# Peptides against a protein of PDB entry 5VVV, part 122

Target 1, 276 residues: chain A of PDB entry 5VVV
Amino acid sequence: FLCGVVEGFYGRPWVMEQRKELFRRLQKWELNTYLYAPKDDYKHRMFWREMYSVEEAEQLMTLISAAREYEIEFIYAISPGLDITFSNPKEVSTLKRKLDQVSQFGCRSFALLFDDIDHNMCAADKEVFSSFAHAQVSITNEIYQYLGEPETFLFCPTEYCGTFCYPNVSQSPYLRTVGEKLLPGIEVLWTGPKVVSKEIPVESIEEVSKIIKRAPVIWDNIHANDYDQKRLFLGPYKGRSTELIPRLKGVLTNPNCEFEANYVAIHTLATWYKSN
Target 2, 276 residues: chain A of PDB entry 5VVV as posed
Amino acid sequence: FLCGVVEGFYGRPWVMEQRKELFRRLQKWELNTYLYAPKDDYKHRMFWREMYSVEEAEQLMTLISAAREYEIEFIYAISPGLDITFSNPKEVSTLKRKLDQVSQFGCRSFALLFDNIDHNMCAADKEVFSSFAHAQVSITNEIYQYLGEPETFLFCPTEYCGTFCYPNVSQSPYLRTVGEKLLPGIEVLWTGPKVVSKEIPVESIEEVSKIIKRAPVIWDNIHANDYDQKRLFLGPYKGRSTELIPRLKGVLTNPNCEFEANYVAIHTLATWYKSN

## One batch from the design tools (peptide; made by RFdiffusion4, then SolubleMPNN)

Design b2_p19_6_s1 (from b2_p19_6, 10 letters changed)
Fold by OpenDDE base, seed 1:
Structure b2_p19_6_s1 (fold): chain B 276 residues (1-276), chain A 19 residues (1-19)
Amino acid sequence: as target 1 above (276 residues)
Amino acid sequence: SDNDIAIKFLEERLKEELS
């Protein structure tokens, strides 16, 4: 069971010292996972093709080593979906080289994210793939196999919540393709019925699990404030029954952008997790 | 633009939270 934090917000990413402090807190609270997915990290999303510099590499190596020291699984995410051409072998090779570099930093767990992108494929991809889901699954499976089938590999669908599913969760052709074609060793991220789910009913998890043919990992936006940084979400982790735990592969909270605002959010997630 | 896409999804999140 993956339980911890995803740094998945828009806005200024956390600094390395904050991330190290996070690892200390996660260990203390007996949480086990950190997903590196800051939207405004240039080489994570907008410039995903660009290799890390020597200086950036040293920082990431240090961060990954710190995660290991605190027994936290470090998952590196990349979001190529803004402008990748799935059918272009050079694009696939570029993605492979980027993940090879991160593997050399000591990273062993990875995520490929297709959240917050348009559903439209380019003309070249439409000639090769029958749907957007087929294109995404193809590259995800290829990357997963290329990396030697890592123990932890995550996929974030474009339809990552109930409100984004067309026509709905149970009848989505996109999610059906993901469920049928995504390799079984790859986990699927989900935010619940909404992007920011006030509640995540057990029945909603059963519904999505059926179509994706696996238990999801919750990307939980309950404490996210990147959409309104004038607000801080300081309340406890709530609206999730402990009955979800046996029906999930994990829960990763995407909390407030302000690092120090997240003490209650993360601590109460840990309490929730241990209550089962 | 990439920023416009981000804004669109952030606005959707805000709408959902305020509903």
Scores: peptide ipSAE 0.221, ipTM 0.839, DockQ to the pose 0.074
Fold by OpenDDE base, seed 5:
Structure b2_p19_6_s1 (fold): chain B 276 residues (1-276), chain A 19 residues (1-19)
Amino acid sequence: as target 1 above (276 residues)
Amino acid sequence: SDNDIAIKFLEERLKEELS
């Protein structure tokens, strides 16, 4: 069971010292996972093709080593979906080279994110793939196999919540393709019925699990505030029955952008997790 | 632009939270 934090918000990423402090807190609270997915890290999303510099490499190596020291699984995410051409073998090779570099930093767990992108393929991809889901699954499977089928590999679908599913969760051709064609060792991220789910009913998890043919990992935006900089979410982790725990592969909270605001959010997630 | 896409999804999140 993956339980911890995803740094997945828009806005200024946390600094390395904050991330190290996070790992210490996660260990103390018996949480086990950190997903590196800061939207405004240029080399994560907007410039996903660009290799890390020597200085950036040293920082990431140090960060990954710190995660290991605190027994926190460091998952490196990349979001190529803004401008990748799935059918172009050069793009696939570029993605492979980027993940090879991160592997050299000591990273062993990875994620491919296709969240917050338009549900459209370019003309070249339409000639090769039957649907957007087929294109995403193809590259995800290829990358997963290329990396030697790592123990933890995550996929974030474009339809990552109930409200983004067309026509709905149970009838989504996109999610059906993901469920049927995504290799079984790859985990699927999900935010619940909404992008920010006040509640995640058990029935909603059963519904999505059926179509994706696996238990999801919750990307939980309950404490996310990147959409409203005037608000801080300081309340406890709530609206999730502990009955969800046996039906999930994990929960990763995407909390407030302000690192210092997240004590209650993360601590109460830990309490929730241990209550099962 | 990449920023326009981000803004769109942030606005959708805000709308969901206010609803």
Scores: peptide ipSAE 0.193, ipTM 0.824, DockQ to the pose 0.074
Fold by OpenDDE base, seed 4:
Structure b2_p19_6_s1 (fold): chain B 276 residues (1-276), chain A 19 residues (1-19)
Amino acid sequence: as target 1 above (276 residues)
Amino acid sequence: SDNDIAIKFLEERLKEELS
């Protein structure tokens, strides 16, 4: 069971010292996972093709080593979906090289994120893939296999919540393709019925699990505030029955952008997790 | 632009939160 934090918000990423402090807190609270997915990290999303510089490499190596020190699984995410051409072998090779570099930093867990992108394929991809889901699954499977089928590999679908599913969760051709074609060792991220789900009913997890053919990892935006700079979410982790725990592969909270605001959010997630 | 995409999804999140 993956339980911890995803740094997955838009806005100023956390600094390395904050991330290290996070790892210490995660360990203390018996959480086990950090997903590195800061939207405004240039080489994570907008410039995903760019290799890390020597300085950036040293920082990431240090960060990954710190995660290991605190027994936190460091999952490196990349979001190539803004402009990747799935059918272009050069793009695939570029993605491989980027993940090879991160592997050299000591990272062993990875995620491919296709959230917050348009459902459109370019003309070249349309000639090769029957759907956007097929394109995403193809590259994800290939990367997963290329990396030697790491123990933890995550996929974030473009339809990552109920409201983004067309026509709905249970009838989504996209999610059907993901469920059928995504290799079983790859986990699927899900935010619940909504992007920001006030509640995640058990039945909603059963519904999505059926179509994706696996228990999802919740990317939980309950404390996310990147969409409203006027608000801080300081309340407890709530609206999730502990009955979800046996039906999930994990829960990663995407909390407030302000690192200092997240004590309650993360601590109460830990309490929730331990209450199973 | 990439920024426009980000804003679009953030606005959708806000809309959902306010619903």
Scores: peptide ipSAE 0.210, ipTM 0.832, DockQ to the pose 0.074
Fold by OpenDDE base, seed 3:
Structure b2_p19_6_s1 (fold): chain B 276 residues (1-276), chain A 19 residues (1-19)
Amino acid sequence: as target 1 above (276 residues)
Amino acid sequence: SDNDIAIKFLEERLKEELS
């Protein structure tokens, strides 16, 4: 069971010292996972093709080593979906080289994220793939296999919550394709019925699990505040029955952008997790 | 609702990034 934090918000990424402090807290609270997915980290999303510099490499190696020191699984995410051409072998090879570099930093767990992108394929991709889901699954499977089928590999769908599913969760052709064609060793991220789910009913998890043919990992936006700079979410982790735990592969909270605001969010997640 | 704000934000951000 993956339990911890996803740094998955829009806005200023956390600094390396904050991330190291996070790892100390995660270990102390018996959490086990950190997903590196900061939307405004340039080489994560906007410039995903760009290799890390020597200086950036040293920082990431140090960060990954720190995660290992605190027994936290470091998952490196990349979000190529803004401008990748799925059918272009050069694009696929570029993605492979980028993840090879991160592998050399000591990273062993990875994620491909296709959240918050246009649902349309370019003309070249339409000639090769039957649908957007087919294109995403194809590259995800290829990368997963290329990396030697790492123990932890995550996929974030474009339809990552109930409200983004067309026509709905149970009838989504996109999610059906993901469920049927995504390799079974790849985990699927999900935010619940909504982007920010006040509650995640057990029935809603049973519904999505059926179509994706696996238990999801919750990307939990309950404490996310990147969408409203006037608000801090300081309340406890709530609206999730502990009955979800046996029905999930994990829970990763995407908390407030302000690192210092997240004590209650993360601590109460840990309490929730240990209460089952 | 918080979800409505999030959706609006994400839609606006998406438009900015795809422009």
Scores: peptide ipSAE 0.093, ipTM 0.728, DockQ to the pose 0.843

Design b2_p19_6_s2 (from b2_p19_6, 10 letters changed)
Fold by OpenDDE base, seed 3:
Structure b2_p19_6_s2 (fold): chain B 276 residues (1-276), chain A 19 residues (1-19)
Amino acid sequence: as target 1 above (276 residues)
Amino acid sequence: SDNEIAIEFLEKRLKEELS
């Protein structure tokens, strides 16, 4: 069971010292996972093709080593979906080289994120792939296999919550393709009925699990505040029955952008996890 | 622009939270 934090918000990424402090807190609270997915980290999303510099490499190696020191699984995410051409072998090769570099930093767990992108494929991709889901699954499977089928590999769908499913969760052709074609060793991220789910009913997890043919990892936006700079979410982790735990592969909270605001969010997640 | 996409999805999140 993956339990911890995803740094997955829009806005100023956490600094390396904050991330190291996070690992200390995660270990102390018996959490086990950190997903590196900061939307405004340039080489994560907007410039995903760009290799890390020597200086950036040193920082990431140090960060990954720190995660290992605190027994935290470091999952490196990349979000190529803004401008990748799925059918272009050069694009696939570029993605492979980027993840090879991160592998050399000592990273062993990875994620491909296709959240917050348009459902439109370019003309070249339309000639090769039957749908957007087919294109995403194809590259995800290829990358997963290329990396030697790492123990932890995550996929974030474009339809990552109930409200983004067309026409709905159970009838989504996109999620059906993901469920049928995504290799079984790849985990699927999900935010619940909504992007920000006040509640995640057991029935809603049973519904999505059926179509994706696996238990999801919850990307939990309950404490996310990137969408409203006037709000801080300081309340406890709530609206998730502990009956979800046996029905999930994990829970990763995407908390407030302000690092120091997240004590209650992360601590109460840990309490929730240990209460089962 | 990439920033416009981000804003759009942030607005969607805000709309959901206010609903």
Scores: peptide ipSAE 0.173, ipTM 0.818, DockQ to the pose 0.074
Fold by OpenDDE base, seed 1:
Structure b2_p19_6_s2 (fold): chain B 276 residues (1-276), chain A 19 residues (1-19)
Amino acid sequence: as target 1 above (276 residues)
Amino acid sequence: SDNEIAIEFLEKRLKEELS
């Protein structure tokens, strides 16, 4: 069971010292996972093709080593979906080389994210793939196999919540393709019925699990504030029955952008997790 | 900026869901 934090917000990323402090807190609270997915990391999303510099590499190696010291699984995410051509072998090779670089930093766990992108394929991809889901699954499976089938590999769908599913969760052709074609060792991220789910009913998890043919990992936006930085979500982790735990592969909270605001959010997630 | 566009995109989607 993956339980911890995803740094998945828009806005200024956390500094390396904050991330190290996070790992210490996660260990203390018996949590086990950190997903590196800051939307405004230029080499994560907008410039995903760009290799890390020597200085950036040293920082990431140090961060990954710190995660290991605190027994926290470090998952590196990349979001190529803004401008990748899925059918172009050069693009696939560029993605492979980027993940190879991160593997050299000591990273062993990875994620491909296709959230917050246009659902339309370019002309070249439309000639090769039957749908956007087929294109995404193809590259995800290829990368997963290329990396030697790492123990933890995550996929974030474009339809990552109930409200983004067309026509709905149980009848989505996109999620059906993901469920049928995504390799079984790849986990699927999900935010619940909504992007910011006030509640995540057990029945909603059973519904999505059926179509994706696996238990999801919750990307939980309950404490996210990147959409309204004038607000801080300081309340406890709530609206999730402990009956979800045996029906999930994990829960990663995407909390407030302000690092110090997240004590209650993360601590109460840990209490929730240990209550099962 | 590209960041502002991304934030606006997210804010729009999240606002629709929070309404």
Scores: peptide ipSAE 0.177, ipTM 0.816, DockQ to the pose 0.079
Fold by OpenDDE base, seed 2:
Structure b2_p19_6_s2 (fold): chain B 276 residues (1-276), chain A 19 residues (1-19)
Amino acid sequence: as target 1 above (276 residues)
Amino acid sequence: SDNEIAIEFLEKRLKEELS
């Protein structure tokens, strides 16, 4: 069971010292996972093709080593979906080289994220793939196999919550393709009925699990505040039955952008997890 | 643009949170 934090918000990423402090807190609270997915980290999303510099490499190596020191699984995410051409073998090769570099930093767990992108393929991809889901699954499977089928590999769908599913969760052709064609060793991220779900009912997890043919990892935006800079979410982790735990592969909270605001959010997630 | 997409999804999140 993956339980911890995804740094997945828009806005200024956390500094390395904050991330290291996070790992210490996660270990102390018996949480086990950190997903590196800061939307405004240039080489994560907007410039995903760009290799890390020597200086950036040293920072990432140090960060990954710190995660290992605190027995936290460091998952490196990349979000190529803004401008990748899925049918172009050069793009696939570029993605492979980028993940090879991160593997050299000592990273062993990875994620491909296709959240917050348009549902449209370019003309070249439309000639090769039957749908957007087929294109995403193709590259995800290829990368997963190329990396030697790592123990932890995550996929974030474009339809990552109930409100983004067309026409709905149980009838989504996109999610059906993901469920049927994504290799079984790849985990699927899910956010619940909404982008910001006040509640995640058991029935809603059973519904999505059926179509994706696996238990999801929750990307939980209950404490996310990147959409409203005037708000801080300081309340406890709530609106999730503990009956979800045996029906999930994990829960990763995407909390407030302000690192210092997240004590209650993360601590109460840990309490919730240990209450099962 | 990537920024326009980001703003759109942030606005969606805001709308859902306020609903």
Scores: peptide ipSAE 0.202, ipTM 0.826, DockQ to the pose 0.074
Fold by OpenDDE base, seed 4:
Structure b2_p19_6_s2 (fold): chain B 276 residues (1-276), chain A 19 residues (1-19)
Amino acid sequence: as target 1 above (276 residues)
Amino acid sequence: SDNEIAIEFLEKRLKEELS
């Protein structure tokens, strides 16, 4: 069971010292996972093709080493979906090289994120792939296999919540393709019925699990505030029955952008997790 | 632009939160 934090918000990423402090807190609270997915990290999303500089590499190596020190699984995410051409072998090779670099930093767990992108494929991809889901699954499977089938590999679908599913969760051709074609060792991220799910009913997890043919990892935006800079979400982790725990592969909270605001969010997630 | 896409999704999130 993956339980911890995803740094997955838009806005100023956390600094390395905050991330290290996070790992210390995660360990203390018996959480086990950090997903590195800061939207405004240039080399994570907008410039995903760019290799890390020597300085950036040293920082990431240090961060990954710190995660290991605190027994936190460091999952490196990349979001190539803004401009990747899935059918282009050069793009695939570029992605491989980027992940090879991160592997050299000591990272062993990875995620491919296709959240917050348009459903449209370019003309070249339309000639090769039957759908956007097929394109995403193809590259994801290839990367997963290329990396030697790491123990933890995550996929974030473009339809990552109920409201983004067309026509709905249970009938989504996209999610059906993901479920059928994504290799079984790859986990699927899900935010619940909504992007920001006030509640995540058990039935909603059963529904998505059926179509994706696996228990999802919740990317939980309950405390996310990147969409409203005037709000801080200081309340407890709530609206999630503990009955979800056996039906999930994990829960990663995407909390407030303000690192200091997240004590309650993360601590109460830990309490929730331990209550089962 | 990539920033416009981000804003669009943030606005969607805000709409969902206010709904």
Scores: peptide ipSAE 0.140, ipTM 0.797, DockQ to the pose 0.075

Design b2_p19_6_s3 (from b2_p19_6, 12 letters changed)
Fold by OpenDDE base, seed 1:
Structure b2_p19_6_s3 (fold): chain B 276 residues (1-276), chain A 19 residues (1-19)
Amino acid sequence: as target 1 above (276 residues)
Amino acid sequence: SDNDIAIEFLKKRLEEELS
């Protein structure tokens, strides 16, 4: 069971010292996972093709080593979906080289994120793939196999919540393709019925699990504030039954952008997790 | 929901500001 934090917000990423402090807190609270997915990290999303500099490499190596010191699984995410051409072998090779570099930093766990992108494929991809889901699954499977089938590999669908599913969760051709074609060793991220789910009913998890043919990992936006910087979500982790735990592969909270605001959020997630 | 709309709006706006 993956339980911890995803740094998945828009806005200023956490500094390395905050991330190290997070790992210390996660270990203290017996949480086990950190997903590196800061939307405004240029080499994560907008410039995903660009290799890390020597200085950036040293920073990431140090961060990954710190995660290991605190027994926290460091998952490196990349979001190529803004402008990748899935059918172009050069693009696939560029993605492979980027993940090879991160593997050299000592990273062993990875994620491919296709959240917050347009559903439309380019003309070249439409000639090769029958749907956007087929394109995404193809590259995800290829990367997963290329990396030697890492123990932890995550996929974030474009339809990552109930409100983004067309026509709905149980009838989505996109999620059906993901469920049928995504390799079984790849985990699927899900935010619940909504982007920010006030509640995640057990029945909603059963519904999505059926179509994706696996238990999801919750990307939990309950404490996310990147959409309204005038708000801080300081309340406890709530609206998730402990009956979800046996029906999930994990829960990663995407909390407030303000690092120090997350003490209650993360601590109460840990309490929730241990209550099962 | 209002939050979903706000997220989509603000994310798009942030993407525009970073481009």
Scores: peptide ipSAE 0.074, ipTM 0.735, DockQ to the pose 0.384
Fold by OpenDDE base, seed 2:
Structure b2_p19_6_s3 (fold): chain B 276 residues (1-276), chain A 19 residues (1-19)
Amino acid sequence: as target 1 above (276 residues)
Amino acid sequence: SDNDIAIEFLKKRLEEELS
């Protein structure tokens, strides 16, 4: 069971010292996972093709080593979906080289994220793939196999919550393709009925699990505040029954952008997880 | 929901800033 934090918000990423402090807190609270997915990290999303500099490499190596020291699984995410051409072998090779570099930093767990992108393929991809889901699954499976089938590999769908599913969760052709064609060793991220879900009912997890043919990892935006800079979400982790735990592969909270605002959010997630 | 609208607005804003 993956339980911890995803740094997945828009806005200024956390500094390395904050991330190290997070690992210490996660260990103390018996949480086990950190997903590196800062939207405004240039080499994560906008410039995903760009290799890390020597200085950036040293920082990431130090960060990954710190996660290991605190027994936290460091998952490196990349979000190539803004401008990748899925059918172009050079793009696939570029993605492989980027993840090879991160593997050299000592990273062993990875994620491919296709959240917050348009549902349209370019003309070249339409000639090769039957749908957007087929394109995403193809590259994800290839990368997963190329990396030697790592123990933890995550996929974030474009339809990552109930409100983004067309026509709905149970009838989505996109999610059906993901469920049928994504290799079984790849985990799927899910956010619940909404982008920011006040509640995640058990029935909603059973519904999505059926179509994706696996238990999801929750990307939980309950404490996310990147969409409203005037608000801080300081309340406890709530609106999730502990009956979800046996029906999930994990829960990763995407909390407030302000690092110091997250004590209650993360601590109460840990209490929730240990209460089952 | 109001939160989904807020996130959708943020996404559109970011796409505009990155263009």
Scores: peptide ipSAE 0.065, ipTM 0.728, DockQ to the pose 0.517
Fold by OpenDDE base, seed 4:
Structure b2_p19_6_s3 (fold): chain B 276 residues (1-276), chain A 19 residues (1-19)
Amino acid sequence: as target 1 above (276 residues)
Amino acid sequence: SDNDIAIEFLKKRLEEELS
């Protein structure tokens, strides 16, 4: 069971010292996972093709080493979906080289994120892939296998919540393709019925689990505030029955952008997790 | 920047999910 934090918000990423403090807190609270997915990290999303500089590499190596020191699984995410051509072998090779670099930093767990992108494929991809889901699954499977089938590999679908599913969760051709074609060792991220789910009913998890043919990892936006800079979500982790725990592969909270605001959010997630 | 526009759009979309 993956339980911890995803740094997955838009806005100023956390500094390395905050991330190290996070790992210490995660360990103390018996949480086990950090997903590195800061939307405004240039080499994570906008410039995903760009290799890390020597200085950036040293920072990431240090961060990954710190995660290991605190027994926190460091999952490196990349979001190539803004401009990747899935059918282009050069793009695939570029993605491989980027993940090879991160592997050299000591990272062993990875995620491919296709959240917050358009459902449209370019003309070249339409000639090769029957759907956007097929394109995403193809590259994801290839990367997963290329990396030697790491123990933890995550996929974030473009339809990552109920409201983004067309026509709905149970009938989504996209999620059907993901469920059928994504290799079984790859986990699927899900935010619940909405992007920010006030509640995540058990039945909603059963529904998505059926179509994706696996228990999802919740990317939980309950404390996310990147959409409203005037708000801080200081309340407890709530609206999730503990009955979800046996039906999930994990829960990763995407909390407030302000690192200091997240004590209650993360601590109460830990309490929730331990209550099972 | 194009990124700023995209982020604002995504923020708006995220805000709409709360309604």
Scores: peptide ipSAE 0.148, ipTM 0.811, DockQ to the pose 0.077
Fold by OpenDDE base, seed 3:
Structure b2_p19_6_s3 (fold): chain B 276 residues (1-276), chain A 19 residues (1-19)
Amino acid sequence: as target 1 above (276 residues)
Amino acid sequence: SDNDIAIEFLKKRLEEELS
């Protein structure tokens, strides 16, 4: 069971010292996972093709080593979906080289994120792939296999919540394709019925699990505040029955952008997780 | 919800900045 934090918000990424402090807190609270997915990290999303510099490489190696020291699984995410041409072998090779570099930093767990992108393929991809889901699954499976089928590999769908599913969760052709064609060793991220789910009913997890043919990892935006600069959610982790735990592969909280605001968010997640 | 709408707007803004 993956339990911890995703740094998955828009806005200023956390600094390396904050991330190391996070790992100390995660270990102390018996959480086990950190997903590196900061939307405004240039080489994560907007410039995903760009290799890390020597200086950036040293920072990432140090960060990954720190995660290992605190027994935290470091998952490196990349979000190529803004401008990748799925059918272009050069794009696929560029993605491979980028993940090879991160593998050399000592990273062993990875994620491909296709959240927050346009649901349209370019003309070249339309000639090769039957749908957007087919294109995403194809590259995800290829990358997963290329990396030697790492123990932890995550996929974030474009339809990552109930409200983004067309026509709905149970009838989504996109999620059906993901469920049927995504390799079984790849985990699927899900935010619940909504982007920010006030509640995640057990029945909603049973519904999505059926179509994706696996238990999801919850990307939990309950404490996210990147969408509203006036919002600071300091309340406890709530609206998630502990009956979800046996029905999930994990829970990763995407908390407030302000690092110091997240004590309650992360601590109450840890309490929730240990209550089973 | 208002939260989902806000995130959708943030998404669109970022897509626009990259175009």
Scores: peptide ipSAE 0.037, ipTM 0.670, DockQ to the pose 0.543

